# Peptides against a protein of PDB entry 4HTP, part 225

Target 1, 231 residues: chain A of PDB entry 4HTP
Amino acid sequence: SQTVASHVPFADLCSTLERIQKSKGRAEKIRHFREFLDSWRKFHDALHKNHKDVTDSFYPAMRLILPQLERERMAYGIKETMLAKLYIELLNLPRDGKDALKLLNYRTPTGTHGDAGDFAMIAYFVLKPRCLQKGSLTIQQVNDLLDSIASNNSAKRKDLIKKSLLQLITQSSALEQKWLIRMIIKDLKLGVSQQTIFSVFHNDAAELHNVTTDLEKVCRQLHDPSVGLSD

## One batch from the design tools (peptide; made by RFdiffusion4, then SolubleMPNN)

Design b2_p29_7_s4 (from b2_p29_7, 14 letters changed)
Fold by OpenDDE base, seed 5:
Structure b2_p29_7_s4 (fold): chain B 231 residues (1-231), chain A 29 residues (1-29)
Amino acid sequence: as target 1 above (231 residues)
Amino acid sequence: SAAEQARVQEILAGLKLEEAPWYLEFLKQ
């Protein structure tokens, strides 16, 4: 069956997240998230107009926006050091070169940008001149690849983990990879709380999540903002 | 497929989502 996530480019989610992060005020951050969510809901209604019982929801996007609440997908087993080594290999960076050292020593400030400890931001600047300007992955495809990584981590299949990571990297822009890294590490640095994200999604979302701890159930049951838990 | 993409574009246009990033992406394809 068709899903909204199969039609929405991952780049568009990343652009929304970038706008949220760059916004200084809470109100502007909320506006950018609300605009994306409203467009998603409208598209869902149109896509599923002739289908009453669909399981499709905002969950594919929500689990990437709130990756710390992920319970369905198991651990990736990926840390910054692994990604650094992968990028050095993939980009054929000299091991003693400036960019390789920046990735490996991401916790130590080496430049003027003050990005110490933010591996994703350091990676962004290394990737920007070296990767595609525009990615080709949908939100669904990103989730499928992340599922593959988690499954293969559990199975201790390192080669298959690398294969899925390479597919993500080679089909993504530097900006998309910045956000992908933050999703994997589970720290988006949006400057808005989980409570704020839930409150914008649905008035009852925080309460339902506190009881169920099931993000998919929250997204499915509270898909319509006008229908509450008591309805 | 091209046919699926065209249908999605028509849906988005009908929703008046001209400013939505994915709508703009579909118009470029």
Scores: peptide ipSAE 0.135, ipTM 0.649, DockQ to the pose 0.095; fails the geometry check
Fold by OpenDDE base, seed 1:
Structure b2_p29_7_s4 (fold): chain B 231 residues (1-231), chain A 29 residues (1-29)
Amino acid sequence: as target 1 above (231 residues)
Amino acid sequence: SAAEQARVQEILAGLKLEEAPWYLEFLKQ
């Protein structure tokens, strides 16, 4: 079946997240999220015109925006140190070189940008001169690769985890990889709370999530902002 | 079809928040 996520570029989500992060005011952060959500809902209505019983929803995007609430996908088994080693290998960085040391010692304030402790930002600056200017992945393809990583982690197949990570990295820009890293580590640093994200999505979203702890159910049941939980 | 692809591209243009509200062109169809 056709899904909105199969058409929406991952780059568009990352650009939205970047705008939210850079915005200083709460109102501007909310506006950027609302604009992306409204565009998604409009696309959904157009894509599924004349179709009944559609199960498609905002869930594929929401699970990337609120990765700490993921319950369907098992643990990735990926930490910053693993990603650092992977990038050093993939980019053929000298281990005693400046960029390799920045990745391995990301907690130490050795960076010129004040990004100590934020591995994703350290990685971004290393990747920017070396990676594609534009990625090619859709939101659905990103989720499929993340599902593969979680499944292979459960099966203890480290070789297949590496393969899926390489597919993500080689098809993504530096900006997309910054956000992908934050999704895997489950810390987006958006400057807005989970409650704010839910309140913008639907008035009843926080309540339904508190009861079910099921992010997909929240997105499916509350897809229409005009239809309440009691309706 | 080419028409379906064109419609999808028009909708996707609206997801690019750097460009003017695409939905105005979509609603004119």
Scores: peptide ipSAE 0.031, ipTM 0.595, DockQ to the pose 0.036; fails the geometry check
Fold by OpenDDE base, seed 3:
Structure b2_p29_7_s4 (fold): chain B 231 residues (1-231), chain A 29 residues (1-29)
Amino acid sequence: as target 1 above (231 residues)
Amino acid sequence: SAAEQARVQEILAGLKLEEAPWYLEFLKQ
């Protein structure tokens, strides 16, 4: 069966996350998230109009927005240093060059942008002049590739991990890669709390998550914002 | 229909999309 995530471009999620990050106030951050969520729910209703009891939910997006709460997918086994080396190789960056050194020494404040310690931001500036302007991946495809990475990490298949990473990278814009990196590292730096994200999603979301620790269950059971846990 | 077009525009506006080929394709089905 078709899912909302199979239709929604990963770029759209990334653009939303970028807007949230750039917003100064909590209210504006909430607005951007709510707009994306509302659009998702409306599309869900349209897509599943003639189908009852669908398992489709906001989960594919939510697990990327709150990657620290991921429990279904195993660990990626990917660190910033691995990504740095991969980018240097993929982009054919001179090893002694400025950009390669920025990626490897991302923790050192050598940049003009004040992005020291944020590998994703350092990577973004390196990637921006070199990558596609627009990515082609859907949210479902991103999750499928991330599932592959986690599975292959568990199986110690490093070559297949690299293959999936290359597929993600080559089909993503610099902005999408910035957010993808943050999802993999599990630190989005949105400036909004997990509790706020849950509260916008559904009034009972935080409570249900605290009891179940199951993000998919939260998204499925509380898909309708008007239907509570007690209903 | 006008209602379908309005819904499309609403979704596109909500997603802040200039072009949504995936949605346009969905509507053709």
Scores: peptide ipSAE 0.053, ipTM 0.601, DockQ to the pose 0.047
Fold by OpenDDE base, seed 2:
Structure b2_p29_7_s4 (fold): chain B 231 residues (1-231), chain A 29 residues (1-29)
Amino acid sequence: as target 1 above (231 residues)
Amino acid sequence: SAAEQARVQEILAGLKLEEAPWYLEFLKQ
């Protein structure tokens, strides 16, 4: 079946997240999220105009925006040190070189951009001159690859984990990889609370999530902002 | 399929998503 996520570029989500992060005010952050969400809902309605029983929802995007609430996907088993080593290998960085050391010692202040402790930002600057300008992955493809990583981590298939990571890396821009890393590590640093995201999504979203702890149910049942939980 | 891609492009054009700020930023990448 057709899904919105199969047609929305991952780059679009990343650009939205970047705008949210860069915005200083709560209102501006909310505006950027609302614009993406509204566009998603409009596209959903257009895509599914001739279908009544649709299970498609905002869930594929929401689980990337609120990765700390992920309950369906198993643990990735990926840490910053693993990603650092992978990037050093993939980019053929000298192991004793400046960029390799930045990735490995990401918690140490380098005095330049204040990015100490933010591996994703350090990775971004290393990747920017070396990666594709524009990625080719959809939100669905990103989720499929992340599902693969989680399942193979559970199965202890390190080779397949590496394969999926390589696909993510080679098909993503530096900006997309920055956000992908944050999704994997489950810290987006958006500057908005979970409650704010839910409140923008639907008035009853926080309540339904508190009861069910099921992000997919929240997205599916409250897909229409005009239809309440009691309706 | 090519037909599905064409339909999606038509939907996108009809929704004027290319005018949305987030989508415009995407195109700059």
Scores: peptide ipSAE 0.037, ipTM 0.622, DockQ to the pose 0.054

Design b2_p29_8_s1 (from b2_p29_8, 15 letters changed)
Fold by OpenDDE base, seed 5:
Structure b2_p29_8_s1 (fold): chain B 231 residues (1-231), chain A 29 residues (1-29)
Amino acid sequence: as target 1 above (231 residues)
Amino acid sequence: SLLEQGLEEAEKLRKENAPKFALWRQFLP
């Protein structure tokens, strides 16, 4: 079955997140999120015009925006040091070179950008001159790869984890990889609270999530902003 | 190399997803 997430570029989600992060005011941050959400809902209505009983919802995007609330997917088993080593290998970076050392020692201030401690930003600058300008993945494909990583981590299949990570990396832009890393580490640094994200999505979203702790259920039941829990 | 192979697959996937992306982008402001 066709889903909205199977049509949406991962790049477009990342661009939205980037705009939110760069915005200084709460109102502007909310505007960018609302615009993306509205586009999603409009596309959903068009895609499913003749199908009333669909399970499709905003969940594939929401679980990437609020990765700390993920309950369906098991742990990735991925740390910054693992990613650093993978990038060094994949990009064939000299092990004693400046860029390799930046990735391995990401917590130590080595540059003028003040990005110490933020591995995703360090990776971004290393990747920017070395990767594709535009990614090729849909949101659905990103989630499928993340599911594969979590499943293979549970099964202790290190080679298959590496295979899925390589696909994510080689099929993503530097900007997309910055956000992907933050999703895996579960810290997006958007500058807006979870409560704000829920409030923009639906007035009853925070309440329903507090009771159920099920993000997919929240997205399905409250897909229509005009229909409340008491309706 | 692994990088080169990955980049080739990326281009293939971009072409495959292009029609889907075009449909979605009609709804962007």
Scores: peptide ipSAE 0.704, ipTM 0.957, DockQ to the pose 0.874
Fold by OpenDDE base, seed 2:
Structure b2_p29_8_s1 (fold): chain B 231 residues (1-231), chain A 29 residues (1-29)
Amino acid sequence: as target 1 above (231 residues)
Amino acid sequence: SLLEQGLEEAEKLRKENAPKFALWRQFLP
C-alpha cells in the first residue's frame, strides 16, 4: 500500500526540524511545524483520493518528531559512545586525532560552537565536510531502518545493527544525521513542548494520547483536524 | 571502503526515490 512517508524525503523533515529549532519564538516554531503538517495532509488527500479507509497517517513523521513517545519499537541499544566509535571507524578518523576525540569526549567541549554535551551537534561538524550534501532516504525508509535496529538489538545481532546504522549514516547528509542522532537518543531540542506539537496537530490530540498512550492511534483517529473525539 | 560503498548505494537510492520526492514536493509551500 502507498504511504505518504514513502514519498517524503527524510531531508524535508530534518529541514523543518532545523527551522523549528532555529526559530526564536513559539509562534514561528509552530508555523514551521504547521506548514509541514499541512503539506503532509494535502499530499495524503491527493495520494489516497480514490481509496477510502486507509490506515496511512502522520504517524511515521510524528514518531520521529516525538521519539520519546515511541512505544511500537523496542529500545535501540545505541548510545553516543557507540556512534562515536562507529563514526571513527567508518570515516577512518585517527583515533587520537581532534575529530575522534571530539566525538569521544563530547561532554567536554573545546570548540568554538559551545556544543558541550550535544553529541549530535559535534557529530554534525565532524560529518559536514565528509558526508553527502543531500540524503537519499524517505521517512519510511528511515523508520524501516530504525525498526531493524530495534529488532536486531532485541535479537542481539550486533552485526545487523551495524549494517543498518551504516546505511543510515552513508545515505544521510550531515544535517540529517544530526537529527537522526537526536531521534535515536530521543532528545530533539526543538524548544517546543510536546503539548504544543499535539495542539498544532489536533485540538484533541493531547487528550487522546493521555488516555491511549498510542501515538499511531492519535495520528489515525485525529488525522482530520475538523473531526473531534466526540464526532 | 564501507564509506565508499555506502555513498554509491546512496546515489542509487536517491535516483530511485527521485520521482516520489518530486510528487511530494508539489505540495510544499
Scores: peptide ipSAE 0.705, ipTM 0.957, DockQ to the pose 0.874
Fold by OpenDDE base, seed 3:
Structure b2_p29_8_s1 (fold): chain B 231 residues (1-231), chain A 29 residues (1-29)
Amino acid sequence: as target 1 above (231 residues)
Amino acid sequence: SLLEQGLEEAEKLRKENAPKFALWRQFLP
């Protein structure tokens, strides 16, 4: 069945997240998220116009925006050091070169950008001159690849994990990879609380999540902002 | 190289997804 997530570029989610992060005020952060969400809901209505009982929801995006609340997908088993080594290999970075050392020693301030401790930002600057300007992945495809990584981690299939990671990397822009890394590490640094995200999504979202701890259920049951829990 | 192969696949996928992206982008402000 067709889903909204199968049509939405991962790049558009990342651009939204980038705008949220760069915004200084809470109001502007909320605006950017709301605009993306509204577009999603409008597209959903158009896509499913003739199908009232669909399971499709904002869940594919929400689980990437709030990755710390992920309960369906098991642990990725991926750390910054693993990604650093993978990038060095894939990009053929000199081992003793500046960029390789930046990735490996990401906790130590070596650059002028003040990105110490933020591996995703360090990776971004290394990737920016080397990667494609536009990615090719949908949100659905990103989630499929992340599912593959988690499943293969559980099965201890390291080669297949690497394969999926390589696909994510080669099919994503530098900006998309920055956010993908943050999703995997489960720290988006948006400057917006979980509560704020839920409040923008639906007035009852925080309450339903507190009771169920099921992000998919929250997204499905509260898909319509005008329909509450008591309805 | 693995990178080159991946980039080629990315281009193919971009072309494949282009119609889907176009439909979605009609709903962006």
Scores: peptide ipSAE 0.700, ipTM 0.955, DockQ to the pose 0.876
Fold by OpenDDE base, seed 1:
Structure b2_p29_8_s1 (fold): chain B 231 residues (1-231), chain A 29 residues (1-29)
Amino acid sequence: as target 1 above (231 residues)
Amino acid sequence: SLLEQGLEEAEKLRKENAPKFALWRQFLP
């Protein structure tokens, strides 16, 4: 069956996250998230107009927005150092070069942007002049690749992990990779709380999540903002 | 190179996903 996530560019989620991060006020941050969510729900209604009782929900996006609440897939086993080495290899960066050293020593401020300790931002600036193409992945495809990484990490298949990571990297823009890294590391730095995200999604979302700790269940049961938990 | 191969695959995938993206983007504000 077709899903909303199979139609939504990962780029559009990332651009929304970028707008949220850059917004200074809570109200503006909420606005950007709400706009994306509203578009998602409208598209869902159109896509599934003739199909009742679909299991499709906002979950594929929500699990990327709130990656710290992920419970379905196991740990990726990926750290910043691993990604740094992968980028150096993939981009053929000189090991003693400025960009390679920035990636490896991301905790030490080496640039003018003040991005010390934020590996994703450092990676973004290294990638930006080298990644000129727009991303090609859907949200579903990103999740499929992340599922593959987690599964292969559990199975200790390092070669297959690398394969999936390479696909993610080569099929994503610099901006998309910035956010993808933050999703993998589970720190988006949006400047908006989990509670706020849930409150915008549905009035009962925080309560249901507190009880179930199941993000998919929250997204599925509370898909319709007009239907509450007691209904 | 791995990068070049990946970029080629990305272009192919972009073309394949283009119709889906177009449908979605009709619902953006």
Scores: peptide ipSAE 0.705, ipTM 0.957, DockQ to the pose 0.860

Design b2_p29_8_s2 (from b2_p29_8, 14 letters changed)
Fold by OpenDDE base, seed 2:
Structure b2_p29_8_s2 (fold): chain B 231 residues (1-231), chain A 29 residues (1-29)
Amino acid sequence: as target 1 above (231 residues)
Amino acid sequence: SLLEQGLEQAKQLAEQNAPKFEQWRQFLP
């Protein structure tokens, strides 16, 4: 079935997240999120113009924006060290070189950037000169790959995990990978609270999530901002 | 190399997704 997420570039979500992160004020952060959400809802209406009772919702994006609330897929089993090693291998970085050491020792980096402890930022700077300028993945495809990783982690299929990770890495820009890493590690550092995100999405979203803990249900049931929980 | 293969796949995927992206971007401000 057709979904909004199958049409939205992962790059566009990442660009939105980047704008949110870089914005200093709460109001600006909210504006960037609202603009993306509004575009999503408008596109949804257009895409599903002739279809009633679709299950499509903002969920594919929301679960990436609020990865701490992910309950559908199992754990990825991915740590920073694993990613570091994968990048070193994939990019053929000298193991004793500066970039390899930066990735491996991301907690105590030396340099001009105050990125200590932020693996995603360290990775970004290593990747920037070495990867695509623009990614090719849709939000749906990213979620599919993440689902694959989680499923294969549960099944202890390390080879297939690596395969999916390689696809994510090679088909994403440095910026997209920065955010992808943060999604996997479940720390986006947006500077906005979960409550704020829910509040912008729908007035009743926080309440419904508090009761159900089901992010998809929240996104589906409260897809229309004009329809309340009690309606 | 794995990187080269991945980059080629990315190129193909970009071409495949381009029409979808264009449809979406009509709704961006």
Scores: peptide ipSAE 0.694, ipTM 0.954, DockQ to the pose 0.874
Fold by OpenDDE base, seed 1:
Structure b2_p29_8_s2 (fold): chain B 231 residues (1-231), chain A 29 residues (1-29)
Amino acid sequence: as target 1 above (231 residues)
Amino acid sequence: SLLEQGLEQAKQLAEQNAPKFEQWRQFLP
């Protein structure tokens, strides 16, 4: 069955997250998230106009926005050092070169950017002159690849993990990779709380999540903002 | 190279997804 996530560019989610992060005020951050969510719901209604009983929901996006609440897929087994080594290999960076050292020593302040300790930002600047300007992945495809990584990590299939990571990297822009890294590491640094995200999504979302700890259930049951838990 | 292969695959995927993206973009503000 067709899903909203299979039509939405991962780039559009990332651009929304970027706008949220760059926004200074809570109200502006909320506005950007709400706009994306509203577009999602409108498209959902159009896509499923003739199908009343669908399981499609905001879950594919929500699990990327709140990756710390992920319970469906297992651990990725990916750390910053692994990604650094992968980038060095993939981009054929000289090991003793400035960019390779930046990736490996991401905790140490380097250059004029105050990005010490933020691997995703360091990676962004290394990738920006070397990667595609526009990514090609849908949100669904990103989730499929992440599922593959988690599954193969559980199965200890390192080669298959690398394969999926390479696909993610080569099919994403530098900006998309910045956010993808943060999703994998489970720290988006949006400057907006989980509670705020839930509140914008649905008035009852925080309560339902507190009880069920099931993000998919929250997204499906509270898909319609006008229908509450007691209805 | 792996990078070149990946980039080529990205171009193909972009073409494949283009119609889907266009449908979605109609709902953007």
Scores: peptide ipSAE 0.693, ipTM 0.954, DockQ to the pose 0.877
Fold by OpenDDE base, seed 4:
Structure b2_p29_8_s2 (fold): chain B 231 residues (1-231), chain A 29 residues (1-29)
Amino acid sequence: as target 1 above (231 residues)
Amino acid sequence: SLLEQGLEQAKQLAEQNAPKFEQWRQFLP
């Protein structure tokens, strides 16, 4: 079945997240999220115009925006050190070089940007001069790869985990990888609360999530902002 | 190299997804 997520570039989600992060005020942050969400809903209506009772929803995006609420996927089993080593290998970085050391010692403030402890930002600067300017992945494809990683982690298939990670890395821009890392580590640093995200999505979203703890159910049942839980 | 192979795959995937992306872009502000 056709889904909105299969049409939306992962790059567009990441650019939205970047705008949200860079925005100083709550209102501006909300505006950027609302614009993306509105586009999503409009596209959904167009895509499913002739199809009733579709299960498609904002869930594929929401689970990336609120990765700490993920319940469908099991643990990825990925840490910053693993990613650092993978980047060093993939990019053929000298092990004793500045960039390799930055990745490995990401917790130590060695840079002028104050990015100590934020592996994603450190990775971004290393990747920026080396990666594609624009990624090729859809949101659905990103989720599929993340599903694969989680499944293979559970099955202890290390080689398949590496394969999926390599696909994510090589098919993503530096900016997309920054956000992907944050999604995997489950810390987006958007500067907006979970409650704010839910409130913008739907007035009843926080309540439904508090009861069900099911993010997919929240996205599906409250897809229409004009239809409440009591309706 | 793995990087080169991945980049080539990215190019192919970009071409494959281009029509879908264009459909989506019509709904961006």
Scores: peptide ipSAE 0.691, ipTM 0.954, DockQ to the pose 0.876
Fold by OpenDDE base, seed 3:
Structure b2_p29_8_s2 (fold): chain B 231 residues (1-231), chain A 29 residues (1-29)
Amino acid sequence: as target 1 above (231 residues)
Amino acid sequence: SLLEQGLEQAKQLAEQNAPKFEQWRQFLP
């Protein structure tokens, strides 16, 4: 079945998140999110023009924007140290080199960018000169790979976890990987609360989520901003 | 290398997804 997420570049979500993070004021942050959401809804209407009552919704994007509210997939079992080692191996970084040490000792200030403790930012600068300028993944494909990671983590299939991670890494730009890391670690550092995200999505979103704790249900039931819970 | 293989796969995937991306981008401001 055709979905919006199967057409949206993961890069476009990441660029939106980047704009949100860099914006200083709440209003500007909201504007960037709203623009992406509006485009999504417009595309949805066009894509599903002849098909009513589809299950397609903003959920594939929302679960990446609010990864701490993910309930469908289980834990990834991935930490910063694992990613550091993977990057060192994949990029063939000298073990005693500056970049390898930055990744491994990401909590220690290096004096370069003041990114101590933010592994995703440290990774970004290491990856920037070494990775693709544009990624190739759709939002759906990213979610499929994340589903695979979670499933294989539960099954203790480390080899398959690595395979999926390698696909994510090699098919993503440095910027996309920065955000992907934050999604996996479940800390986007957007500077906006989940309440704000919900409020922009739909006036009743926070209430429905508080009752159901089901992010997919929130996205499907409240897909139309003009249709409320009481309708 | 794994990196080179992955990058080649990325190129192929980009070509496959290009039509879909173009459809989506018509709705961007």
Scores: peptide ipSAE 0.693, ipTM 0.954, DockQ to the pose 0.877

